# Designs tried in a protein design run: peptides against a protein of PDB entry 1Y0J. Part 53

Target 1, 39 residues: chain A of PDB entry 1Y0J
Amino acid sequence: EARECVNCGATATPLWRRDRTGHYLCNACGLYHKMNGQN

## One batch from the design tools (peptide; made by RFdiffusion4, then SolubleMPNN)

Design b2_p24_2_s4 (from b2_p24_2, 9 letters changed)
Fold by OpenDDE base, seed 1:
Structure b2_p24_2_s4 (fold): chain B 39 residues (1-39), chain A 24 residues (1-24)
Amino acid sequence: as target 1 above (39 residues)
Amino acid sequence: SEREERLKRLEEEIEARREAVLAA
């Protein structure tokens, strides 16, 4: 099956992260938003 | 109004999304 970052739509990443509701984020998006408080 | 209620729901959904992303 395919997984997709809910923020940018990427389907591949060195590390999948998850938000508090279980949605998947690519590593870059997870770190970017955590550090910058942006979306 | 219905419009204001829709906007409120959207704003709440956006904020929940932002909070969820920051929690990752």
Scores: peptide ipSAE 0.065, ipTM 0.486, DockQ to the pose 0.033
Fold by OpenDDE base, seed 4:
Parts: sequence; C-alpha cells; structure tokens
Structure b2_p24_2_s4 (fold): chain B 39 residues (1-39), chain A 24 residues (1-24)
Amino acid sequence: as target 1 above (39 residues)
Amino acid sequence: SEREERLKRLEEEIEARREAVLAA
C-alpha cells in the first residue's frame, strides 16, 4: 500500500515527517499542527 | 464506572497521539 499522511490521507509530499511513534505525516500537516496546536 | 474508566483510557490515548503529531 502507498504511504499516506495519517491526518489528511495525502500520498505525496515534498517532505515526509514522522511522529514519535512512527506515524507518517505530510509536511503540511506536521507544520500545521505545530503552528496551531489543533487540526 | 468501568465505562468511565474506558473513556479515560481512550482520552489518554488520543492526547498521546496529539502530542506525537505536535512534536513532528
């Protein structure tokens, strides 16, 4: 299966991020959460 | 109650996941 952002379901991103338990996030979702503290 | 305890555990798991996302 294709890698997906666990927040938005995107399968492509300029930079894959990962939370401390190994879940993948697209770059945008990772930054959004850090900036806003919510989704 | 057992139901309330189960809800508390779920809330703690949700919070842990949110913290992990914020740390990414």
Scores: peptide ipSAE 0.067, ipTM 0.481, DockQ to the pose 0.032
Fold by OpenDDE base, seed 2:
Order: sequence, then C-alpha cells, then structure tokens
Structure b2_p24_2_s4 (fold): chain B 39 residues (1-39), chain A 24 residues (1-24)
Amino acid sequence: as target 1 above (39 residues)
Amino acid sequence: SEREERLKRLEEEIEARREAVLAA
C-alpha cells in the first residue's frame, strides 16, 4: 500500500531516492553508505 | 549441487541490492 524504503522499510523521509531499477529508498539509506564508504 | 546454486543466486541478489543503495 504505502510507499516504503526497500532497504529499511521506512515509510517517511525528507527525500525519496530511487535506485537504478526504480525501487524507492529513504534518504538516510541512500546517503549513509556513501558517506561511510560501506555497502 | 542445487543447494549451492540457490545460495549463489541469493548472494548475487544481495550484492546487487547493496550496489543499488550506493548508487542512489
């Protein structure tokens, strides 16, 4: 039903991101790994 | 074996998901 982050399951975020195949990610999941050099 | 092949496919799917997070 409601949109959710495919990584953590969050349903609310200041900015929705999308991966290369169009799946939605919350802003935190999208940025966290890039900022910390993690996978 | 079939079990090993299933595990390999799952590992590949997990890695693809991690890469997608980094690209977002």
Scores: peptide ipSAE 0.066, ipTM 0.487, DockQ to the pose 0.033
Fold by OpenDDE base, seed 5:
Structure b2_p24_2_s4 (fold): chain B 39 residues (1-39), chain A 24 residues (1-24)
Amino acid sequence: as target 1 above (39 residues)
Amino acid sequence: SEREERLKRLEEEIEARREAVLAA
């Protein structure tokens, strides 16, 4: 596997998240965007 | 114009992607 966060490119995370279209996000990016709306 | 239509489509795609990220 070569899964990576579509936002930051991280390949490891405590929890993989996924957006509505199926793109993978690391936990940090998913939470950050929920809280702030952008990088 | 066709250029404006292309830009509009791109903007909509960008917004859709941002909304998808925010929804995660």
Scores: peptide ipSAE 0.068, ipTM 0.487, DockQ to the pose 0.031

Design b2_p24_3_s1 (from b2_p24_3, 15 letters changed)
Fold by OpenDDE base, seed 5:
Structure b2_p24_3_s1 (fold): chain B 39 residues (1-39), chain A 24 residues (1-24)
Amino acid sequence: as target 1 above (39 residues)
Amino acid sequence: SRMEEIRKKFEEGVKELLERQKAL
């Protein structure tokens, strides 16, 4: 499972998330999006 | 980057939350 956050490029995170289109986000970026919306 | 900064701020907190959740 080689994953990379589409937002910040992180390759490791405590929790992988996905955006509305199914792309992977690291936990922090996912949480940021949840709170503030798009990038 | 700004997003990298955010990542650093949130990761440790999430680790703690997940560990607490596992304990339930």
Scores: peptide ipSAE 0.115, ipTM 0.639, DockQ to the pose 0.111
Fold by OpenDDE base, seed 1:
Structure b2_p24_3_s1 (fold): chain B 39 residues (1-39), chain A 24 residues (1-24)
Amino acid sequence: as target 1 above (39 residues)
Amino acid sequence: SRMEEIRKKFEEGVKELLERQKAL
């Protein structure tokens, strides 16, 4: 696959997440967004 | 970068939380 976190650019993560619009986020950025709303 | 720093911080935080969870 060629997945990439739309927030930080990471291409590998323990857990892929997605924001409300469907964009892929690495685990860390996904959690960050969940806790703070946006990047 | 700031975003890379955030990524690292939260990944480490998650790892720590998972370890604590395993201990419970």
Scores: peptide ipSAE 0.127, ipTM 0.661, DockQ to the pose 0.106
Fold by OpenDDE base, seed 3:
Structure b2_p24_3_s1 (fold): chain B 39 residues (1-39), chain A 24 residues (1-24)
Amino acid sequence: as target 1 above (39 residues)
Amino acid sequence: SRMEEIRKKFEEGVKELLERQKAL
């Protein structure tokens, strides 16, 4: 199984997150979205 | 890019925390 962050394209991260629609985000992008609402 | 800079900072931070956790 291979996955990519839908925001930045990263293929590896210490912690995968998921947005409100179920798409995968790397830890950094997920945290950024959570803190600011958008990328 | 701005997002790439943020990614690097968070990734490094998490990495350090995980390593410290393993050392306990």
Scores: peptide ipSAE 0.138, ipTM 0.649, DockQ to the pose 0.094
Fold by OpenDDE base, seed 4:
Structure b2_p24_3_s1 (fold): chain B 39 residues (1-39), chain A 24 residues (1-24)
Amino acid sequence: as target 1 above (39 residues)
Amino acid sequence: SRMEEIRKKFEEGVKELLERQKAL
C-alpha cells in the first residue's frame, strides 16, 4: 500500500501498528513507543 | 495460528529495533 510510518518514514514492515491517535507505525517504531512511551 | 503469526512478527520487530539502536 501507500502507507508510511509516521515516526521513521518506512514504507514496509512485517507488521503495521497504530499509535493512540490512529497514526501508522512500522513494527519497530510501534515497539519502541510501547517500551518508552513516545518518541 | 494467528497469535503465533503475530508473535513471530513481534520478535522480528524487536530485532529490527535493536539493530536501529546500534546505529544511535
Scores: peptide ipSAE 0.094, ipTM 0.602, DockQ to the pose 0.094

Design b2_p24_3_s2 (from b2_p24_3, 14 letters changed)
Fold by OpenDDE base, seed 1:
Structure b2_p24_3_s2 (fold): chain B 39 residues (1-39), chain A 24 residues (1-24)
Amino acid sequence: as target 1 above (39 residues)
Amino acid sequence: DEKKKIEELYNKLVKELLERQKAL
């Protein structure tokens, strides 16, 4: 079993992140969503 | 500073995306 980013499908990342609902995101996608999220 | 924080995040994102691009 391998974890994968719900956004891009990547299975490897320097740091796993999670969105507000608990979905796993790779570091890059997590940062992308953070940048484009509400601030 | 939000702008500075966003720029830092952007830089990290770009680096990782470029590395992925090179692998294709």
Scores: peptide ipSAE 0.044, ipTM 0.504, DockQ to the pose 0.240
Fold by OpenDDE base, seed 2:
Structure b2_p24_3_s2 (fold): chain B 39 residues (1-39), chain A 24 residues (1-24)
Amino acid sequence: as target 1 above (39 residues)
Amino acid sequence: DEKKKIEELYNKLVKELLERQKAL
């Protein structure tokens, strides 16, 4: 089982983040959604 | 400062996106 960003599908990232529902996001997508107020 | 915090996050995002772009 390889971890994937639920937003972009990336399998590698400097830092794994999680959305409000607990799903994993890569660092970039996590920051993007945080800045835009989206999930 | 909230503005500076947002700018720092923006810079980190841009760097990572640029790296992904190079891989295409």
Scores: peptide ipSAE 0.045, ipTM 0.503, DockQ to the pose 0.208
Fold by OpenDDE base, seed 3:
Structure b2_p24_3_s2 (fold): chain B 39 residues (1-39), chain A 24 residues (1-24)
Amino acid sequence: as target 1 above (39 residues)
Amino acid sequence: DEKKKIEELYNKLVKELLERQKAL
């Protein structure tokens, strides 16, 4: 079982990221969520 | 500062999305 981005399902990424709750996100989705997150 | 940070994140996101688009 390959790791998957919880947002888009991608199994490969230049950099795995994690959200505040620890879910794995691909780099792109991680950046997307960061851009659209509360600050 | 924050604007620059957002722009950098945007650029990285766009590049990766474009790569995925080309792979379709």
Scores: peptide ipSAE 0.048, ipTM 0.509, DockQ to the pose 0.236
Fold by OpenDDE base, seed 4:
Structure b2_p24_3_s2 (fold): chain B 39 residues (1-39), chain A 24 residues (1-24)
Amino acid sequence: as target 1 above (39 residues)
Amino acid sequence: DEKKKIEELYNKLVKELLERQKAL
């Protein structure tokens, strides 16, 4: 199985990111989460 | 500057989302 973004399901991204619990996010979703972070 | 940081993230996000939209 290929790695995929836990948020949008994308399997390709210019940069893999991770959330605070270690789940993989594509670059776009990772940035989205940062913008909407509670901190 | 927090505002500047957010703007940079926004621009990067929009750019990549637009590319995905074109692929649909």
Scores: peptide ipSAE 0.049, ipTM 0.510, DockQ to the pose 0.233

Design b2_p24_3_s3 (from b2_p24_3, 15 letters changed)
Fold by OpenDDE base, seed 5:
Structure b2_p24_3_s3 (fold): chain B 39 residues (1-39), chain A 24 residues (1-24)
Amino acid sequence: as target 1 above (39 residues)
Amino acid sequence: DRLEEIERLTRELQEELLERQRAL
């Protein structure tokens, strides 16, 4: 697959997440967004 | 986003999730 985090560009992560609009986020950025609601 | 901040917040949130999971 060729998935990448829309926030940091990472192409590998222990757990793929998605933002409210369905865009893929790596685990770290997903948790960051959940915490802050922004990049 | 600063990587350092992301990593810090990730660890903090992961710890919270683990605690909640252990409580179930």
Scores: peptide ipSAE 0.062, ipTM 0.566, DockQ to the pose 0.091; fails the geometry check
Fold by OpenDDE base, seed 2:
Structure b2_p24_3_s3 (fold): chain B 39 residues (1-39), chain A 24 residues (1-24)
Amino acid sequence: as target 1 above (39 residues)
Amino acid sequence: DRLEEIERLTRELQEELLERQRAL
């Protein structure tokens, strides 16, 4: 399915993640959010 | 977001994940 990271717009990633509100994030942005708790 | 910061945080988180995996 078509999907894109709500943070950087990437449409492909080794692992899709989701933020606290359920929005999809690429692996890199997901890890960033997990560590910082913000964007 | 700064790419360099994301990469640094990624490494740190992956290291923590590795530590947790060692506990299995």
Scores: peptide ipSAE 0.051, ipTM 0.544, DockQ to the pose 0.085
Fold by OpenDDE base, seed 4:
Structure b2_p24_3_s3 (fold): chain B 39 residues (1-39), chain A 24 residues (1-24)
Amino acid sequence: as target 1 above (39 residues)
Amino acid sequence: DRLEEIERLTRELQEELLERQRAL
């Protein structure tokens, strides 16, 4: 399948993360959200 | 959501993680 980060649209990442609603985030965006509490 | 900002903050958080892991 094809997966995309819902924040930046990246299709590849060293580690896929998921937000609280289950949407996929690349590692970078996931860490950003964790640090700032938002997109 | 500036890409550069995300990349910067990601690096900073990653570095903190590495430091904590090295302390173990």
Scores: peptide ipSAE 0.060, ipTM 0.557, DockQ to the pose 0.092; fails the geometry check
Fold by OpenDDE base, seed 1:
Structure b2_p24_3_s3 (fold): chain B 39 residues (1-39), chain A 24 residues (1-24)
Amino acid sequence: as target 1 above (39 residues)
Amino acid sequence: DRLEEIERLTRELQEELLERQRAL
């Protein structure tokens, strides 16, 4: 069971983040979503 | 997604983390 970013598919990240609905995002994509409110 | 922006934001966070580490 390898976790992966639902946005970019990355399986490794210094910090796992989650969106409002609980989907896992890598650090980079999580920050992107936070700043833009979109993928 | 804007890959360039993602990379920028990632870098910014890493810098912030380093700053916080230095403050410990």
Scores: peptide ipSAE 0.071, ipTM 0.562, DockQ to the pose 0.136; fails the geometry check

Design b2_p24_3_s4 (from b2_p24_3, 14 letters changed)
Fold by OpenDDE base, seed 2:
Order: sequence, then C-alpha cells, then structure tokens
Structure b2_p24_3_s4 (fold): chain B 39 residues (1-39), chain A 24 residues (1-24)
Amino acid sequence: as target 1 above (39 residues)
Amino acid sequence: SEREKIEKLTEELKEELLKKQAEL
C-alpha cells in the first residue's frame, strides 16, 4: 500500500512523520509544522 | 526551496547517524 502527506500530498519522503493526531506527514511538512508551531 | 533544503539536511543527518551506528 501507499500513503501520502496529509499536508502537501507527497507520496515519497526520506522519513515519514506523524502529527499529534496521527496523520502522516512527509519529512519536510512535519519539520515545517514543528518549526512554526503548527499541527 | 526550503523543502529541498530540509530534505537534503535530513539525508545528511541520516548518513551521519549511519556512521555513528557503525561505530557502536
């Protein structure tokens, strides 16, 4: 199966992350959110 | 782009971690 980032829709990333509610985020979006206090 | 920079840094970090792992 495949997954996609709930924020940007990316389907490939060097590291899958998850937000506080468990949604999958690509590495970039996950780090971006942490840096900006989002999700 | 910022996205590209972040991902490149992540790969670099992974490489560093691999090196450290090999040293353990």
Scores: peptide ipSAE 0.029, ipTM 0.429, DockQ to the pose 0.054
Fold by OpenDDE base, seed 5:
Structure b2_p24_3_s4 (fold): chain B 39 residues (1-39), chain A 24 residues (1-24)
Amino acid sequence: as target 1 above (39 residues)
Amino acid sequence: SEREKIEKLTEELKEELLKKQAEL
């Protein structure tokens, strides 16, 4: 059940998100991607 | 940091959603 953000490697986050290909992102990285369109 | 700010805002939103859900 362990997961980590594919962008920054964080293993804990208040809300898990996913990128377009289904990989997990922490909340911060997910929102960052959405706002900037890149990692 | 921006990361910290984003996470704090997310937690606040989650709390609000939980409150609303509990009131249903």
Scores: peptide ipSAE 0.027, ipTM 0.413, DockQ to the pose 0.057
Fold by OpenDDE base, seed 4:
Structure b2_p24_3_s4 (fold): chain B 39 residues (1-39), chain A 24 residues (1-24)
Amino acid sequence: as target 1 above (39 residues)
Amino acid sequence: SEREKIEKLTEELKEELLKKQAEL
């Protein structure tokens, strides 16, 4: 049950996202990657 | 740092979201 953002290590976020390979990203990092073409 | 950049973008996105919500 311990999930972490693979980018920043955050364990809590209002919305979990995933990258192309299925790794979990917090909402902020997911949006950052999206904005910078790093999905 | 990357973290700082993420924080800045997050705040900008939050502001945009709030603006859109205010239009509802």
Scores: peptide ipSAE 0.033, ipTM 0.495, DockQ to the pose 0.101
Fold by OpenDDE base, seed 1:
Structure b2_p24_3_s4 (fold): chain B 39 residues (1-39), chain A 24 residues (1-24)
Amino acid sequence: as target 1 above (39 residues)
Amino acid sequence: SEREKIEKLTEELKEELLKKQAEL
């Protein structure tokens, strides 16, 4: 089973994050969303 | 790129956290 970032589709990342609804985000996308509130 | 910068910072932070955990 493979996990992927719901934003960019990456399947590997230094740290998996999740948005407020529980969707998995790669570290970069997760931090980007947190910092900017958008994709 | 911003993505690359974020990932590098994350790795550095993880390493620092591991060091701190080792001290506990």
Scores: peptide ipSAE 0.029, ipTM 0.429, DockQ to the pose 0.056

Design b2_p24_4_s1 (from b2_p24_4, 7 letters changed)
Fold by OpenDDE base, seed 2:
Parts: structure tokens; sequence; C-alpha cells
Structure b2_p24_4_s1 (fold): chain B 39 residues (1-39), chain A 24 residues (1-24)
């Protein structure tokens, strides 16, 4: 399947995450958002 | 099949609000 991080556009990651609205984030962006509350 | 198992695991993770692993 074709999937991309809504923040950085990455199409591959060791772990796909989702934000509160259900949009996909790569692992790195998901962690960044969690830590900082923003991109 | 193994492919079906991988798909099921990813879908389960999503349904439970868990991160989806990149499965080999």
Amino acid sequence: as target 1 above (39 residues)
Amino acid sequence: SLEEIRAAVRELAAALGMPEPDLP
C-alpha cells in the first residue's frame, strides 16, 4: 500500500503512528509531535 | 498466509490506536 507521513512526506518508517485526527505520521514525526505538541 | 498475518497485525494495531510496525 501507498502511505505517507502527513508531516514530512516519508513513505517508509519502522513504525507508523497516528495523530489524534487519525492521520499517519512516521515514527520520528509522531515522537516529535508528542514531545513538542507541534511540528 | 504470512502476508495475511502481517496485514491483520497492522490492522489490529490501527484499530486499537497503537503504532503499526513495519513487519518483514
Scores: peptide ipSAE 0.094, ipTM 0.613, DockQ to the pose 0.031
Fold by OpenDDE base, seed 3:
Structure b2_p24_4_s1 (fold): chain B 39 residues (1-39), chain A 24 residues (1-24)
Amino acid sequence: as target 1 above (39 residues)
Amino acid sequence: SLEEIRAAVRELAAALGMPEPDLP
């Protein structure tokens, strides 16, 4: 359980998301990435 | 066990393309 957001490095989040290539993002970064297509 | 149930729920979410919840 050493999961880490590839964008901000967070290790805890209410919901884990994934980008289109399968990398894990925290909820906040996942939503940002979805809207802007950027990490 | 509760731990196994929690893991199964996360895996189901992933399989359905849904966000994986942080379950207590």
Scores: peptide ipSAE 0.109, ipTM 0.629, DockQ to the pose 0.030
Fold by OpenDDE base, seed 1:
Structure b2_p24_4_s1 (fold): chain B 39 residues (1-39), chain A 24 residues (1-24)
Amino acid sequence: as target 1 above (39 residues)
Amino acid sequence: SLEEIRAAVRELAAALGMPEPDLP
């Protein structure tokens, strides 16, 4: 069970987030998506 | 144990659709 960010592939992050489809994002990518609406 | 508590917190966050923290 190695969780990975679906955007950048990171396996470690201070905070795991999810996108609207339920896929895991690291904190950084999650925030990036939130700010820009896309990758 | 503290380890069990951390696990419970993560599971709770997931169940509630909240971001899951990386706990020390």
Scores: peptide ipSAE 0.085, ipTM 0.598, DockQ to the pose 0.031
Fold by OpenDDE base, seed 4:
Structure b2_p24_4_s1 (fold): chain B 39 residues (1-39), chain A 24 residues (1-24)
Amino acid sequence: as target 1 above (39 residues)
Amino acid sequence: SLEEIRAAVRELAAALGMPEPDLP
């Protein structure tokens, strides 16, 4: 099991987040999505 | 064990819809 951010492909992050469909995002990408509503 | 505790914390975060921490 190697978890990957669906946006940037990162495999390590301080906090794993999820998008509204349940896909994993790294912390940075998750915050970006939340702030901007896009990739 | 410590590993079981870490796993439990991650599972709780997921269950609550919170970000899952990368725990040492």
Scores: peptide ipSAE 0.097, ipTM 0.620, DockQ to the pose 0.031

Design b2_p24_4_s2 (from b2_p24_4, 11 letters changed)
Fold by OpenDDE base, seed 2:
Structure b2_p24_4_s2 (fold): chain B 39 residues (1-39), chain A 24 residues (1-24)
Amino acid sequence: as target 1 above (39 residues)
Amino acid sequence: SREEIIEAVKELAKALGMPEPKLP
């Protein structure tokens, strides 16, 4: 894998998430986005 | 690749209306 979280740049996470446009987020950033509706 | 397989499984889960899998 060579994936990066579009928010924090992390390359590893227990669970990859995706935003509404399909960009990858690490689990932590994905949860943050979901809770706040923004980056 | 491993990444491609993971993405394929995620798409299958979505298509079947099932929870997104957590894969190692």
Scores: peptide ipSAE 0.028, ipTM 0.464, DockQ to the pose 0.029
Fold by OpenDDE base, seed 4:
Structure b2_p24_4_s2 (fold): chain B 39 residues (1-39), chain A 24 residues (1-24)
Amino acid sequence: as target 1 above (39 residues)
Amino acid sequence: SREEIIEAVKELAKALGMPEPKLP
């Protein structure tokens, strides 16, 4: 599949995460969102 | 599929109050 992080566009990550609405985020962006509540 | 299994495992971990696992 061609999954992409909705925040940075990355197509590969050690761990895929999801935001509150179900959009996919790479690990780094997901952690940032969780800790700061921002993109 | 592999991706569906990974998603299912992540959801199960969340439901059990466990941190999402880093899967290979």
Scores: peptide ipSAE 0.033, ipTM 0.481, DockQ to the pose 0.032
Fold by OpenDDE base, seed 1:
Structure b2_p24_4_s2 (fold): chain B 39 residues (1-39), chain A 24 residues (1-24)
Amino acid sequence: as target 1 above (39 residues)
Amino acid sequence: SREEIIEAVKELAKALGMPEPKLP
């Protein structure tokens, strides 16, 4: 499978997350979004 | 696949109102 983080384009992460609209984020970007509410 | 299993677990956790678990 070739999933990509919609924020940074990473294809590998220890944990896939999802943003408010359901798009996939890597763990790091997902946490960033949660903490700051922005990309 | 591993990814499919992880997604299934995430959906189950969501349905049960639990935080998403980090799986190896």
Scores: peptide ipSAE 0.031, ipTM 0.480, DockQ to the pose 0.032
Fold by OpenDDE base, seed 3:
Structure b2_p24_4_s2 (fold): chain B 39 residues (1-39), chain A 24 residues (1-24)
Amino acid sequence: as target 1 above (39 residues)
Amino acid sequence: SREEIIEAVKELAKALGMPEPKLP
């Protein structure tokens, strides 16, 4: 896949996540968003 | 595909009320 994390720009991650608006996040950023509600 | 499998696992976790895993 050729997607990018909308938060940090990473193009590779062990697990792609999605935020409430459907944007793709790497695993780390996805967890951060979930915990803090922001990037 | 790998991506489809990941999505299926995420949906399963949601259905079971389990938190999404933090992968190393």
Scores: peptide ipSAE 0.033, ipTM 0.477, DockQ to the pose 0.036

Design b2_p24_4_s3 (from b2_p24_4, 13 letters changed)
Fold by OpenDDE base, seed 1:
Structure b2_p24_4_s3 (fold): chain B 39 residues (1-39), chain A 24 residues (1-24)
Amino acid sequence: as target 1 above (39 residues)
Amino acid sequence: SREEIIEYVKKLAKELGMPEPKLP
């Protein structure tokens, strides 16, 4: 199965990020989580 | 939504005096 952002469901991103528990986030959602700690 | 997240991150970067992040 294709990797997808656990927050928005996107399957493509310029940079895959991960939260502190290892879940994959797209670049935008990863930055959002880093700044706010929420979805 | 994804669109709202992108705009929010850009706004925060500007408010905090940070470089604009790489966004899809």
Scores: peptide ipSAE 0.041, ipTM 0.558, DockQ to the pose 0.083
Fold by OpenDDE base, seed 3:
Structure b2_p24_4_s3 (fold): chain B 39 residues (1-39), chain A 24 residues (1-24)
Amino acid sequence: as target 1 above (39 residues)
Amino acid sequence: SREEIIEYVKKLAKELGMPEPKLP
């Protein structure tokens, strides 16, 4: 199986990020979370 | 949605005078 962004379900991204508890986020969702503190 | 998030991030980058982030 493929890694998925826990927010949007994307399976591909130029940069995988992680939230405070280690869940994987795509680059876009990671930036969104950082800016807003939520999805 | 993913597309909404991408649009939002692009908008914020512009508003903050930052380079557009690398997006998937």
Scores: peptide ipSAE 0.044, ipTM 0.555, DockQ to the pose 0.088
Fold by OpenDDE base, seed 5:
Structure b2_p24_4_s3 (fold): chain B 39 residues (1-39), chain A 24 residues (1-24)
Amino acid sequence: as target 1 above (39 residues)
Amino acid sequence: SREEIIEYVKKLAKELGMPEPKLP
């Protein structure tokens, strides 16, 4: 059992985020996604 | 890549005068 960022595969992050479809993103990928609307 | 994303986010934060995000 381990959560994983759907974009980069990271299993650890200071803050777990979720994309518009509900998939988990690490903090970095989530921020990138938010700012650009894409992975 | 993850590293590119981290660098990009940090760069934007700096350019926008926002606090540096805590990134892994």
Scores: peptide ipSAE 0.044, ipTM 0.553, DockQ to the pose 0.089
Fold by OpenDDE base, seed 4:
Structure b2_p24_4_s3 (fold): chain B 39 residues (1-39), chain A 24 residues (1-24)
Amino acid sequence: as target 1 above (39 residues)
Amino acid sequence: SREEIIEYVKKLAKELGMPEPKLP
C-alpha cells in the first residue's frame, strides 16, 4: 500500500500536495492544478 | 500526461518569473 497521485498515479514525489477535497497530488500535478484551476 | 504537465509547469514558472518547482 502506497500513496499515489490521483491525477497521474505517481507513487513518489518530492512534495505531496492535496486538492481542495483532500485528495493527494504529486508536486507537478498539484502545481498544474493550482496554476490552471484544473487537472 | 505526466510529462506534459511537468513541461507545462516548468514553462509557466519561467514565464511568470517563478522559481522552477522541484519535480519528481
Scores: peptide ipSAE 0.046, ipTM 0.561, DockQ to the pose 0.088

Design b2_p24_4_s4 (from b2_p24_4, 13 letters changed)
Fold by OpenDDE base, seed 4:
Structure b2_p24_4_s4 (fold): chain B 39 residues (1-39), chain A 24 residues (1-24)
Amino acid sequence: as target 1 above (39 residues)
Amino acid sequence: SREEIIEQVKKLAKELGMPEPKLP
C-alpha cells in the first residue's frame, strides 16, 4: 500500500509532514492545520 | 464520490484521535 495523508488521502506530496502523534499529513494539509491551530 | 470519501475520512479521523478533516 501507499502512504496516505490522514486528512485528504493524498498519496503524493512534495513534503510529508507528521502531527505530534506521528500521523502523516501531506504538505498542504499540514500547513492548513497549522494555520488553523489544528496541528 | 467526494461525499463518500469525506464521510470515510471523518470516521477515520475520529478513530485516530484527529480533528475533523478540513481540505485545503
Scores: peptide ipSAE 0.063, ipTM 0.577, DockQ to the pose 0.150
Fold by OpenDDE base, seed 5:
Structure b2_p24_4_s4 (fold): chain B 39 residues (1-39), chain A 24 residues (1-24)
Amino acid sequence: as target 1 above (39 residues)
Amino acid sequence: SREEIIEQVKKLAKELGMPEPKLP
């Protein structure tokens, strides 16, 4: 039931982010996607 | 390990014709 990063499945992160569709991303994946413009 | 899991996921994605996961 814990929140998960839709990209890597991580359940813990120093900062939760969200993608364009509103799905949760961990900080690392959020930054990665922002820089690469994918997923 | 994390690396082994990532490798397996990438392999599965390829086999299913899905985009490779983007993991930092």
Scores: peptide ipSAE 0.023, ipTM 0.497, DockQ to the pose 0.134
Fold by OpenDDE base, seed 3:
Structure b2_p24_4_s4 (fold): chain B 39 residues (1-39), chain A 24 residues (1-24)
Amino acid sequence: as target 1 above (39 residues)
Amino acid sequence: SREEIIEQVKKLAKELGMPEPKLP
């Protein structure tokens, strides 16, 4: 159980998110993706 | 075990269409 954000590599976040293809993102990167459409 | 409980909670969250929670 060592999950990592596919964007920044973070292993801890208050809320795990997922992109449209199912990849895991930390909360911060998930919000960034929504705002910009890319990492 | 703690790990098994966490796995079960995550599975349930997915089934209910809820975001995956961070458990203490």
Scores: peptide ipSAE 0.028, ipTM 0.444, DockQ to the pose 0.028
Fold by OpenDDE base, seed 1:
Formats: C-alpha cells, sequence, structure tokens
Structure b2_p24_4_s4 (fold): chain B 39 residues (1-39), chain A 24 residues (1-24)
C-alpha cells in the first residue's frame, strides 16, 4: 500500500513530513499544521 | 471526489486519534 498523508490522503509530495506523534503528512499539510499549531 | 476523500480521511482520523482533517 502507498503511504498517505493523514490529513488529506495525498500519496505523493515533494517532501514527507511527520507530526509530533510520528504520523505522516505531505509537505503542504505539514506546513499548514505547523502554521496553525495543529498536530 | 474531494468531498469523498475528506469523509474517508475523517473516518481514518478518528481511528488514529487525530483531529478532524483540515486541508490547506
Amino acid sequence: as target 1 above (39 residues)
Amino acid sequence: SREEIIEQVKKLAKELGMPEPKLP
């Protein structure tokens, strides 16, 4: 199975990020969460 | 569709103990 962003379900991104608990986020969602103080 | 994906993610988020998805 393909890796997916836990926030938007994207399976492709220029840069995979991870939240504080280790869940994978695409670059866009990772930055969004960081900007809004979300995990 | 985008809406369908969001609904699916909401379900997954619950199972993962994550907050409701918020798309940038």
Scores: peptide ipSAE 0.066, ipTM 0.591, DockQ to the pose 0.152

